Peptides against a protein of PDB entry 5OK6. Designs and how they scored, part 10

Target 1, 215 residues: chain A of PDB entry 5OK6
Amino acid sequence: ELPGLDSQWRQIENGESGRERPLRAGESWFLVEKHWYKQWEAYVQGGDQDSSTFPGCINNATLFQDEINWRLKEGLVEGEDYVLLPAAAWHYLVSWYGLEHGQPPIERKVIELPNIQKVEVYPVELLLVRHNDLGKSHTVQFSHTDSIGLVLRTARERFLVEPQEDTRLWAKNSEGSLDRLYDTHITVLDAALETGQLIIMETRKKDGTWPSAQL

## One batch from the design tools (peptide; made by RFdiffusion4, then SolubleMPNN)

Design b1_p9_2_s2 (from b1_p9_2, 4 letters changed)
Fold by OpenDDE base, seed 3:
Structure b1_p9_2_s2 (fold): chain B 215 residues (1-215), chain A 9 residues (1-9)
Amino acid sequence: as target 1 above (215 residues)
Amino acid sequence: PVYPTAFGK
């Protein structure tokens, strides 16, 4: 059952616990389609619960590019296409109005960047391949704050690399050449890795030499 | 720099 309109407004827009509250690393935030949210604002600001401005259930359909994997469209902009709500506010809205049948919530995490906290709407999807089979890729998502070391460990796991095998990473750059990822302690962001980028895992040969040394 | 075509041979 819906609470009073003023109560809804305070609960969702409260600067201490609502939409405008400070971001905290590791917290979950949720995307709400902008037009729905504006309709809700008009409804609760109107002061009449029987108004024709009732927003109905939350519908994020326009934010998705597909209804199979529920991938977001590229290039969505906060404040234009969607608003971000903290978990508590999102759950209140879902409780009050419901979510369109079959749609998953669009949950994202707050990450700590060098000088700012940000909701990571678009994690980086990397194409992981082996140096000897570039045509067989595994798509894996990473945070911009994940280390290159994690990318390497993930690649090793996906390709079932034995512990005794030595591996290292290369990234295909915009010029079509490969850049060696020497420092495994830097982040995906620091390495400027982007979605769709090819990451090559090179495995050391039994003779102790690297395949790339022969190129 | 290494080129991708150099791998997978």
Scores: peptide ipSAE 0.089, ipTM 0.830, DockQ to the pose 0.710
Fold by OpenDDE base, seed 4:
Structure b1_p9_2_s2 (fold): chain B 215 residues (1-215), chain A 9 residues (1-9)
Amino acid sequence: as target 1 above (215 residues)
Amino acid sequence: PVYPTAFGK
């Protein structure tokens, strides 16, 4: 049985545990399609649990660009296309109304940016390649807050680089040239890396020289 | 400047 409408409203909109709760880095939040949420709001505000405004199961279908990888459409905007709920609130709604069959939750993490906390709806998806095989890429998602060092480590792992092999990263810039990612301590955001950007892992040659040195 | 195509050569 569904909780009382007022109870639902309080639970989901509660400033301490609901939609308006403070963001905390590392916490999971969930996207809810805006229309559904508005329908839910209307329903619980209506005062009649048998109202025709019953929202039904949560259905985020319109937020997805595909039903295979369940990737989000590009350019979705909070407050327009979706609302963000903390995990607790999301789970309540799912328990009350259900989630469309086969549809995964859209879980995202709160990240700590220099001046703000936000739910990172769109992690940066980088194309990792090796310098000697640009045609074989590993697409990997990174947080804007992840370090370049993590990107490098991830690349090394994906390409099965031996510990003794020395590697470094290049980013293909908008001009088509490559910029060295010298500082591995800066973040993906600081390096201004963007989704779809090619990141080249260069491996030092056995003779101790870098392939790029010959270019 | 270093270009990607240079690595493959």
Scores: peptide ipSAE 0.095, ipTM 0.812, DockQ to the pose 0.663
Fold by OpenDDE base, seed 1:
Structure b1_p9_2_s2 (fold): chain B 215 residues (1-215), chain A 9 residues (1-9)
Amino acid sequence: as target 1 above (215 residues)
Amino acid sequence: PVYPTAFGK
């Protein structure tokens, strides 16, 4: 059953897990479609539980570009297209109103950037390939805060590289050439990697030479 | 500069 309207408002907006509470790195936040949320606000602020402003179940359909991988549309803006709620607040709303049948929650993580916390709505999706088979890509999602080392390890795992094989990464740039990712300790953000970017894992040859040395 | 075609199989 739905709690009182004023209780709902306090819980979601001003509660311990309210919409305006500070971000904490590593925690999960959830996206709610803006129109639904505004309808909910009107409902709970109206003071009448029988009001025609009842929002119904949460429906985030307009935020998705596909219903197969459930990826978000590009260019969504907080406060215009969606609102962000802490996990507890999201779960309250879902328990009260339900979520549209078949839709997954849109869960995102708070990341720590220099001097700021941010909900990472758009993690980086990289296309991982091997140097000897550029046409076979694996799309993998990474945080901007993930290291290049993690990208490399992930590539090695995805391609089932044996422990004794040496590997390194290249990024295809906008000019079509390859930039060597020398420092594995910098982040995806530091390397300025972008969604859809091709990342090539080069494997050292048995003779100790690198394929890229054949320039 | 290194290009994708520079890689051997």
Scores: peptide ipSAE 0.118, ipTM 0.824, DockQ to the pose 0.631
Fold by OpenDDE base, seed 5:
Structure b1_p9_2_s2 (fold): chain B 215 residues (1-215), chain A 9 residues (1-9)
Amino acid sequence: as target 1 above (215 residues)
Amino acid sequence: PVYPTAFGK
C-alpha cells in the first residue's frame, strides 16, 4: 500500500533521513537507477496517484554489466546514472514499489577519506595469489580505506595459512615487476592499489629464508 | 625489482 504522494516525497527527499541527509561513515546507502528515480519524482510531484507516470518496481538492470556476478558497469556517475539513498529511504521505496525479481540491491558503504565522507560505489577488487602459484587467484573486494594489513590477513585466510607461517605482500606494478608492500598500516588508497591488480602473498620458507631473496 | 616469473620456490 502506497502512502500519499506528498508523504512519499517527504520520506525520500528530505535532508534528515532522505536523499539529502549527511553521510556518516559506516552507514549503508543504496543505488537507484536514475531514470526510474526521475519517473518516481515525476509521479509523486504530479499529484495524481493514477497517473501514467507510475514508475513500477525498481529496476537497476542498466547499472549492471551482467546478471551473473551483479557487477556494476564501469564509469557510472552519481546524478547521471544513479542516485544514492540512505538505507531507510531505500527500504521505503522497495516496500512501496518492489524490486525487480531476482535483482539484488546495490548496497554500498560510506567511507571516511582524509577530508570527506563518500559512498564507496567502486571498492577495489584485488587478485590475490601465492608466490608459488600465480595462476590460481582469489578475487577479493577491499575498501580504499582498508589497510594493507587487512589485505594480508585476508590473503592468509583465503590460502589457509597457519598462524606460525610468516607472510608478506607484493604488488605487481605497471612495469610488470613487483613492489614490496612494506608498510602494512597504510591503506589500499595510500598504496594506490587498483582493481584488477595482482597481489602476491609470499610465504617464508621453513629454513627462514624468503623465496624472493634467492631470485 | 622482483619479477613474477622468478617466484616458485
Scores: peptide ipSAE 0.105, ipTM 0.840, DockQ to the pose 0.643

Design b1_p9_2_s3 (from b1_p9_2, 3 letters changed)
Fold by OpenDDE base, seed 1:
Structure b1_p9_2_s3 (fold): chain B 215 residues (1-215), chain A 9 residues (1-9)
Amino acid sequence: as target 1 above (215 residues)
Amino acid sequence: PIYPDAFNK
């Protein structure tokens, strides 16, 4: 079912629809382990479909931290550890070569930052807790482009906060103290929130006072 | 400054 080698190369490397395709916000891109991709390149550039350079099925095992949650290893670098392909190109490769059994695709979204589009390989994972129960954390993934308002709404949902209850967020800073997140319209990026950061949801008391006011 | 553990008091 493999197409011709030249056709494969053009389809995947084509600047208009392939690896060099312009990034567009909201679109899905996929990670491919670098060694596999280089093997594929050698195969299709070799001109012999029966060559021993056949790459086999896509295997991204080395990119994963674990095979339970399928989280990526930290510190992976594009062009060194993996290449990024648009959805169409990824699906072609999977259809031609297959994906290692049991491995999920590594799908990521293009986000729009103030002056650039970027595939967000590492969304921000925040540790959400309630002010009165710091021992129960919920790890939730957010885009750098998500608003603090979304973080707050997500926290409210996770902790089953009633609609009439008033809540606000605090972020633990590098000094170990808490900074209040006043503006809910700024993004996770603007607030400089990072993976592993503790976010405390404070709930207003029935008497109208805030727990933090007494601290 | 407010510290996280202060909320548990």
Scores: peptide ipSAE 0.263, ipTM 0.875, DockQ to the pose 0.616
Fold by OpenDDE base, seed 2:
Structure b1_p9_2_s3 (fold): chain B 215 residues (1-215), chain A 9 residues (1-9)
Amino acid sequence: as target 1 above (215 residues)
Amino acid sequence: PIYPDAFNK
């Protein structure tokens, strides 16, 4: 059963726990398609629960590029295409109105950047490959705040690299050549890695030489 | 510069 309209408004728009609450690093926020949210606003502000302004179930279809991987369209803008809600508010709306059948929630994390916190709507998707098998890529999502070290560890895990094996990363640059990622302590953002970028994991040979040293 | 294809030798 739906709560009273005023109660819905207070719950979702409340400055302490609603849409206007402060961002906290690591917390989950959810995207709601803007038109649906505006329809909901009109509904609850109208004061008539039987009005034609009932928003129906949440439908984020227009935010998705595809319904296979449920990737977001590029270039979406907060306040224009979607509204961000904290987890509690999102779950309330879902419980009240439902979510379109088959659609996953669009969950994103708050990240801490220098001097600001933001919801990371577009994490970086990297194409991880081994140096000796460039044709087999593994797409893995990373935060801009993740370290290159994490990328390396993730690559090692994905490719089942044994602990005793030594590995390092190369990034394919815009010129098509490879830049070695020497510093594993910098972030994905610091390294300027982008979605779709090829990251090559090089494994040291048993003889102690690097494959790239022979090139 | 090293290119990706160089690894496939």
Scores: peptide ipSAE 0.274, ipTM 0.877, DockQ to the pose 0.647
Fold by OpenDDE base, seed 5:
Structure b1_p9_2_s3 (fold): chain B 215 residues (1-215), chain A 9 residues (1-9)
Amino acid sequence: as target 1 above (215 residues)
Amino acid sequence: PIYPDAFNK
């Protein structure tokens, strides 16, 4: 059963547990397509449950590039294309109105940047390859706050590198050359890595030499 | 500078 319209509004749009609550690192927030949300607002603010402004089920279709991988369209803007709701509020709306069949929720995490918390709507997707097989890439998603060390560990795992094997990373820069990622403690953000960027994992040879040393 | 294609040579 749907709560009263005023109750819905208070539950979703408040500064304590709703849309306006402070961001906290690690928490999950969800995207709601802007038009649907505005329709919902109009419905609950109208005060008539029988109004023709009933929003129906949540439908985020316009936010997705496709319905296969469910990737978000590029360049979406908060407040224009979507609104962000904390998990509790999102789950209330889904409970009340439902989510379009087959659509996954668009869940994102709050990340901690130097002086601000932000919902990371667009994590970085890196193309991981091995130095000796550049044609076989693995696309892996990382937070901007993830360390280069995590990228390296992830690459090692994806390519089934044995613990005793030594590896290091190179990033293809805008000039087409490779920059070695020496510092594994800096973040993806600090390294200015971007979605679609090629990251090469170099594996040390058994003789102790690096493949790149001969280049 | 090192280029990606050089690794496979």
Scores: peptide ipSAE 0.244, ipTM 0.871, DockQ to the pose 0.612
Fold by OpenDDE base, seed 4:
Parts: C-alpha cells; structure tokens; sequence
Structure b1_p9_2_s3 (fold): chain B 215 residues (1-215), chain A 9 residues (1-9)
C-alpha cells in the first residue's frame, strides 16, 4: 500500500525521523542509490501518482561491485552516488516500492568519531594472519572506532588461540615493515589501519620468548 | 625494522 505522495515525502525527508534527522551512534542507516532516490523525489513532488516518474522498486545494483558478497564499489560519495536514510525511512520505502529481487539492503552504522557522528559506509577490512602462516588470512571487518584490543580478540578467536597463549599484533606499514601495535586501547582509526592491511598475530612461544625477538 | 617474511625464516 502506497501512502499519499505528500505523506511519503514527509515520512522520508523530515528532520525528525527522516533523511535529515540527527545521527546517533549505534543506529543503522541505509544507502539508497542516488538516481532512484531522485526519481522518487520527482515522483512525490509531482503530485500525480500516475506519473511516468514512478520510481519502481529500489535498485542499488550500481552501488555493488559484486553480487556474491555484495560489496560496495570503492569511492562512492554521499550525495553523488547514494543518499543515507535512517532505518525507519528505509523500511518505509522498501514497504512501499520494494527492493530489487535478491538484493540485500546496504545497512551501515553510525559511529562516533572524535568530533562528529558519521555513517560508516566503509568499515575497515583487515587481513588477519598468524606469524607462522602468513599465507592464510582471515578477512575481518572492523569499525574505525573498534579498539585494537577487539582486533586482537577477534584474531585469537578466528585462529582458535587457547586462553593461556599470549598474543600480540603487528601491522604491515606502507614501507613493508611491521609496526608493533602496543596500545590495545586505541582505535583502528587511531592506529591508522586501512582496508586490506595485513595484521600479524604473533603468539608467544612456550619457552616464553617471542618469535619476533629472533628476527 | 622487522619484515613479515622474517617470520617464515
């Protein structure tokens, strides 16, 4: 059931619960392909429900680089490629127009950065490896606001590290060398970790020495 | 500096 055009506009574009609402950390927002959204705007602003400007089902296909993992294309820009809607507004649009068959919603979280809230469209994908098996990586997604401690815990979990085993992290830097991630309380952002970056989990040897100590 | 490949040596 489609509500009236004016009602649609009010539900989606308002500053209280719609597109212009304030961002709140932890909330989910959704990406809508810009052309579809503009078509919708034209439709509801036209005042004619039978208009040829009817947008049809939501189709975010152009935002995806693949239809297997449904990863976003790199370099998408808000306002140019997509618009962001809060969950309620997104769900309204989906209920009214539908979403392209088989296409998942593009859900992202609001994160709290030092001076601003932001919808994190591109979380950081890190390549987690063990020091003794660099060829076997686990790609894991992290928020820029996640701590290095979380990265370490995640690595330990993925590699099934026993609780009694001590581990620490290294990050491969732009020079190809390794930087020790000493402070586990800083964030991924603070550590300047980037997507595709190799993170090496080093496990302490049974003799109490670190493998890296001999390097 | 330590390099990743060093762990495999």
Amino acid sequence: as target 1 above (215 residues)
Amino acid sequence: PIYPDAFNK
Scores: peptide ipSAE 0.288, ipTM 0.886, DockQ to the pose 0.629

Design b1_p9_2_s4 (from b1_p9_2, 4 letters changed)
Fold by OpenDDE base, seed 1:
Structure b1_p9_2_s4 (fold): chain B 215 residues (1-215), chain A 9 residues (1-9)
Amino acid sequence: as target 1 above (215 residues)
Amino acid sequence: PIYPTAFNK
């Protein structure tokens, strides 16, 4: 089932279609645990398909924080903890070696930043709440490139806000106070929102006044 | 400044 070792190396490490290919916004890339990948490299570079250096199934267990939500551990570093592969290369490796039973692939998207493309390994997880029920939070993931408008729309949908109701967002800052997110056209990155940050959706009263106006 | 707890009535 396995292709020749040289073929594997060319397919995965090819500079145009493999690990070193250019990043393109919207494309999917996948994380591979570093030790497994190094073992694979040793195997295919060794020139012996029957070598004891055979890497076995891809196992990303050490990258996961938990096996319930399959969240990544914090602080993982490319080249130290994992290697990034484009979708085609990932699928080849999975087809050749398999993926550890029960583990999901770690798929991430390329995002467009002002001057570079980047695989967004850690999207921003925001804690969404309503102004009148701060105890009920909903954790939602957003790209750094998503607009504040999308955050607001997502909050409205999650809390089943009626179309005619007017809403706006506040973000809890590092000082513990709230900053209003006036511009809905800027991105999560531009607003400097970070994982774990509390975002409060305020709903306008029927009398046309805002709850925050009384604070 | 506005604090989160002020909203929660």
Scores: peptide ipSAE 0.210, ipTM 0.845, DockQ to the pose 0.720
Fold by OpenDDE base, seed 5:
Structure b1_p9_2_s4 (fold): chain B 215 residues (1-215), chain A 9 residues (1-9)
Amino acid sequence: as target 1 above (215 residues)
Amino acid sequence: PIYPTAFNK
C-alpha cells in the first residue's frame, strides 16, 4: 500500500535521505524521467490520492536511445530530462509505483572530481583494440576517475594477455594520429579520453622490441 | 606522429 501523500513527499524530497541530500563519492544514484517525476510531485502535492494525476509506473523510456543495450540518449540534462535520486529514495518510488516492465534502473555512481562531486551519468566508453588487429574492438565503460592503468589492465584482461607480456596504450587523437599514454597514473579525465575513442594496446615483442618502433 | 594504419603493416 502506498504511504500517505505527505509522507511520500517528505521521504523523497528531503535533504537528508532524499533528492536534496548531499552527494557522496561511491554512492549509487538513479535517474528518473523528468515528466514522470513532475507528475508524481503534482500527485503528492495535490493531496488527493484518487486524483487523476496519479503517475503510474516509473517509465524512463524517453531517456533511452534503444531498448537493447539500454543506452542513454546523448545530451540529457539534469533538471530538464531527468532528476537524480539516491538509492533509498529510488527504491521507495519503485516499491510504491513500480518500474515499467523490462526497463532496467538507470544507476549511476557519484564520482569525486578535484573540487566537486557529481553523479557520473555518462561514463566514458572506450574502444579497446590490439595493435595487430585494429578491426576487432572491445567497447568498455570507464569512469572519468579511473586511471589509465586500469584501462591498460582491463585491455590486458580482455585480450587475455599473459602477466609476463609487456603492454602499453596509445590513444587516437582528433587529428587521427596516436598519442602514447605514458603516465598510467593519470585519470581518463586527465587524459581527456572521450566516448568512442580508439585505444590501442601495443604488446611488446618477444625480442624486446615494440611494434611501433619501426613506425 | 604514428598513425593507426601503420600498425597493421
Scores: peptide ipSAE 0.268, ipTM 0.870, DockQ to the pose 0.650
Fold by OpenDDE base, seed 3:
Structure b1_p9_2_s4 (fold): chain B 215 residues (1-215), chain A 9 residues (1-9)
Amino acid sequence: as target 1 above (215 residues)
Amino acid sequence: PIYPTAFNK
């Protein structure tokens, strides 16, 4: 059952618990396709629950590249393509109107950047490889706020590196050459790592030398 | 600069 139109508006748009509430790191927010949301706004602001402006179920189809991996299209813009809602507001809308059959919710996390909190719509997908097998890549998702140390640990785990083996990372830059990721305490953002970027894990040789030392 | 292909040595 749908609540009254004024109640819907207050629950979704109020500044304390709705769309305008402050962002808090670690919270989940959800994307809603902009045209649907504008239709909903028109419906609840119209004051007639029997109007032809009823928005129907939430349909985020235009935000997805495909219906296999449910990856978001690149270059989506908040306020133009989608609206962000806190979890409570999203769940209210889904309970009232439903979500298009088969579509997953588009859930994203609030992250803490140096001077701002933001919903991280596009986490970074890195291509992890070993220096001695560049053809075997593992795609792993990271937050911009994750440390290079976490990327290294993740690579070690994915490639089943033994604890006694020493490893380090290289990133392929825009020029196609490799930049050594020396500082493992900086973030993915600070290192300017981007989705699709190749990250090479180099393993130290048993003789104590690095493979790259001969390059 | 070194390139990824250099590791093929």
Scores: peptide ipSAE 0.491, ipTM 0.931, DockQ to the pose 0.586
Fold by OpenDDE base, seed 4:
Order: structure tokens, then sequence, then C-alpha cells
Structure b1_p9_2_s4 (fold): chain B 215 residues (1-215), chain A 9 residues (1-9)
């Protein structure tokens, strides 16, 4: 069931859930590989449904660095490598053309930054470790807008920390030393945490002292 | 400054 070419264009580009609709925090948007999208544009603008410019199924393969975890390649740029579509528009395209077999949608969330809304294409992946077992990390994804408090709570959950145990976070900085994350109310962005950064959860000792106090 | 490896000492 393919709509008319003009209808497709209107729905995706100019519809209520079109590509240019305002971003709203919390909503899902989807990445579409740029070349496919450009081919689709050419197809629907050509006015001939039987055109050789038919884009076929959506194929985002070039956006992925792996087909196991389906991680995005680093350094992708909106407008160059991909376009962003609201959920409704994405679902329309998928329903019309299909998605490459076995390939997951690339869903991302709109986040509220201090001055703008943005589709967060690259959430921050932090390496969470315990102070007494630095070699065993849990990679956890966070939004730039997530609080340090959430990072701490997440770390506690992952490491099965009991409620009565007191914990705090350290971040490994660019110099290789540790900066304590004192304020749990600031965001990941505010703390300038980056993907791949080591975050150490320190657990207070039973004697009431902190392991780091002895360092 | 404190370094991560110090926790293992």
Amino acid sequence: as target 1 above (215 residues)
Amino acid sequence: PIYPTAFNK
C-alpha cells in the first residue's frame, strides 16, 4: 500500500509529523540514512511511481559500526549522513517501503538542553566500576540531561548495593586523575562526562571511612 | 590528585 507520490511527500516533509516539525522533549525520532532519503525524495518528486529511482526498503547499514549491538558509527552528521524523522513519519516510511531485514530502527529521544531541544543521537556511554574492582566495568548509557544522581543510582543498582551502604562517584579526567562528582543534581552534560569515561563508584567502609581517604 | 589505580593499592 503505497500512497501517491505527492501524498508521501506531504506526509513526510510537510505533515503534522513531518521532518520539519518542532522538536518536543521526550519524543522519539528516527535516523534515516541520507542516501536512501535522497533517493526517496527524488522518487516522490519525479512523479512516476514506476521510476527507476524507487528507493527500495530503508537500509541504514552504513550508519552502523556493527551488526551485533547495532551501534552507530562515530561522527555521523545530520544532513550529511542521516536525516531525522518524527516517529510517525518514520513509521509511514517503514510501512511503505519496509526496513532492511534484521536491521533495527535507530530510535533516539528529543532532549531538553538549556537553550534548545535536540535529538540525542549519541547518548553518553559511561564505564561504571567499583573502587575495589576497577577491571569489571558496566557500560551504561545515559542522556546528557540525566543527573549525576541518576548515574549514582544506576551504579548502585548494577552493583547491587544495599540501601544502607553509602556511595559516591569519581570520574577519571583527561589527566588520568579522579575528580569527585560532588553535586548529584547537575547533569551529565554539566559534569562534562563523555562516552567511554570511567566512573568509579566508591562505597563507604563499614568503619565509616572512605577508601579514598587512605589514598 | 588521586588516580584510579590507587584504589587497588
Scores: peptide ipSAE 0.339, ipTM 0.891, DockQ to the pose 0.625

Design b1_p9_3_s1 (from b1_p9_3, 3 letters changed)
Fold by OpenDDE base, seed 5:
Structure b1_p9_3_s1 (fold): chain B 215 residues (1-215), chain A 9 residues (1-9)
Amino acid sequence: as target 1 above (215 residues)
Amino acid sequence: ASWSHLINL
């Protein structure tokens, strides 16, 4: 059952549990397409439940590049293209109005950056490859706050590397050369890794030499 | 691109 319009407003637009609540690292937030959200605001502020301003089901179609991979369009801006809601508020709206059939929710995590908490709308998509087969890539999403160590572990898992095999990472830089990722404790952000960047996992040879040492 | 080419750039 739809709650009263004033109740809807208070549940979604508040500083404790709604849109205005403080961000907390690790929490889930959801994107709502701005036009739908503004229509909802107009509906609940209008005070007439029978108004022609009824927003209908949540439809985030305009935020997606495609309906296959459900990737977000690049360059979306908070407050212009979408609004962010905490999980509780999102679930209320979905329960009241529904979500367009077949559309996944756009769930994102709050991350802790050195001086700010942010909803990470665009995690970094890295192209993981092996040094000996650059034609077989795994695209994997990472948080900017994930360590290079996690990237390495993920690459090892995706390529089924045995635990006893030694591996290390290289990043292809903007100049086309390879930078070795020596420190596995720094973050994806600290390493300045970007979406679409090629990350090469080098596996140590059985003779104890590295393939790159011959180059 | 080959592995060798990428490292030598």
Scores: peptide ipSAE 0.037, ipTM 0.729, DockQ to the pose 0.449
Fold by OpenDDE base, seed 4:
Structure b1_p9_3_s1 (fold): chain B 215 residues (1-215), chain A 9 residues (1-9)
Amino acid sequence: as target 1 above (215 residues)
Amino acid sequence: ASWSHLINL
């Protein structure tokens, strides 16, 4: 059963787990399509539970570019296209109104950036390849806060690199050249890595030479 | 592009 309209408003907007609660790193937040949310706001503010403003089930369809991988459209803007709700608020709304059949929740994580917490709506998708087989990529999602070391470890895992094999990363830059990712302790953000960027894992040869040193 | 081509760019 739906709670009272005032209770809904308090729970979602002003509760301890409301929309305006402080962001905390590692917590899950959820995207809600803006028009649905605005309709919900109008409904609960209207004071009539039987009003024609009833929002129905949550429908995030307009946020998705595809219904196969459920990727978000590019360029979505908070406050314009969607609102962010903390997990508890999202779960309340889903429990009250339901979610459109077949749609996954759009869950995102709060990340800690140098000067701000942010819900990372668009994690970085990197194209991982091996230096000797550039045609076989693994697309892997990373946080902007993930280290280059994690990218390297992930690449090693995806390509089944043996522990004894030495590897390093290169990033293809906007000019088409390769920049070596020397520092594995910096973040994806610090390295200015972007979605769709090609990351080449170079494996050291058995003779102890690097393939790149011979080119 | 080959690995060689990418490094030489």
Scores: peptide ipSAE 0.060, ipTM 0.773, DockQ to the pose 0.456
Fold by OpenDDE base, seed 1:
Structure b1_p9_3_s1 (fold): chain B 215 residues (1-215), chain A 9 residues (1-9)
Amino acid sequence: as target 1 above (215 residues)
Amino acid sequence: ASWSHLINL
């Protein structure tokens, strides 16, 4: 059974616990398709629970580019294509109206950027490869706030690199050349890494030389 | 592209 319309509005839209609540780093927020959300607003503001304005189940189909990997379309804009809700508000709406069968929720994390919190709708997808086998890639998502050190550790894990093997990263830049990612303490954002960018993991040879030093 | 090609670009 649906709660009263005024109760729904207060629960979802209140400034402390609803849509307008402050962002906090590490918290989960969820995307709701804008048209559905506006239909819900019209329904709960109309004052008639039996109104023809009933929004039905949440349907985010128009936000997805595919129904296999459930990736978001590129270039979606908050307030135009979707609304962001905190986890509690999202779970209330799902419990009241349901979510379209088979669709996953679109969960995103709040990240801490310099002087601002933001819901990271688009994490960075990096294409990880080894220097000696550029044909075998792993696409891995990273936060803009993740360190280059984490990217390196992740690459080592994906390629089953032994703990005693020494490795380093190179990024293919917009000019097509390779820039060495020397500082492992900077973030993905600080390194200006972008989705689809090729990241090459170089492994040190047993003789103590680097493959790139012979090029 | 080869490793060598990428480094020499």
Scores: peptide ipSAE 0.055, ipTM 0.771, DockQ to the pose 0.456
Fold by OpenDDE base, seed 2:
Structure b1_p9_3_s1 (fold): chain B 215 residues (1-215), chain A 9 residues (1-9)
Amino acid sequence: as target 1 above (215 residues)
Amino acid sequence: ASWSHLINL
């Protein structure tokens, strides 16, 4: 059952637990398509539950590139294309109005950047490969705040590298050459890694030499 | 590009 319109407004828009609440690192937030949200605002502000302004179920279709992989369109802007809601507010709206059939929620995490918290709408998608087989890639998402060490560990796991094998990373740069990722403590952001970028894991030879040292 | 062409030493 739908709560009263004033109760809906207070639950979703209150500054303590609603849309305007402070961001906290690690929390889940959800995207809501802007037009739907504005229609909901008009409905609850109108004071008439029988109004023709009823928003219907949440429909984020315009935010997606496709209905197969449910990837977001590039270049979406907060406040223009979508509104961000904390998990509690999102779940209330879904319980009251429903979500379009078959459409997944758009869940994102709050990340801590220098001097700011933000919802990371676009995590970095990297193409992980081995130096000896560039044709076999694993596409993996990382936060901008994830370390290069995590990228390396993830690559080792995906390629089933044994613990005793030494590995290191290279990033393909815009010039088409490889930059060595020496520092594993810097972040994906600090390393300026971008979505679609090729990351090559080099494995040390049994003779103790690196494949790249012989090129 | 092959591995050998990507490494500018």
Scores: peptide ipSAE 0.071, ipTM 0.793, DockQ to the pose 0.455

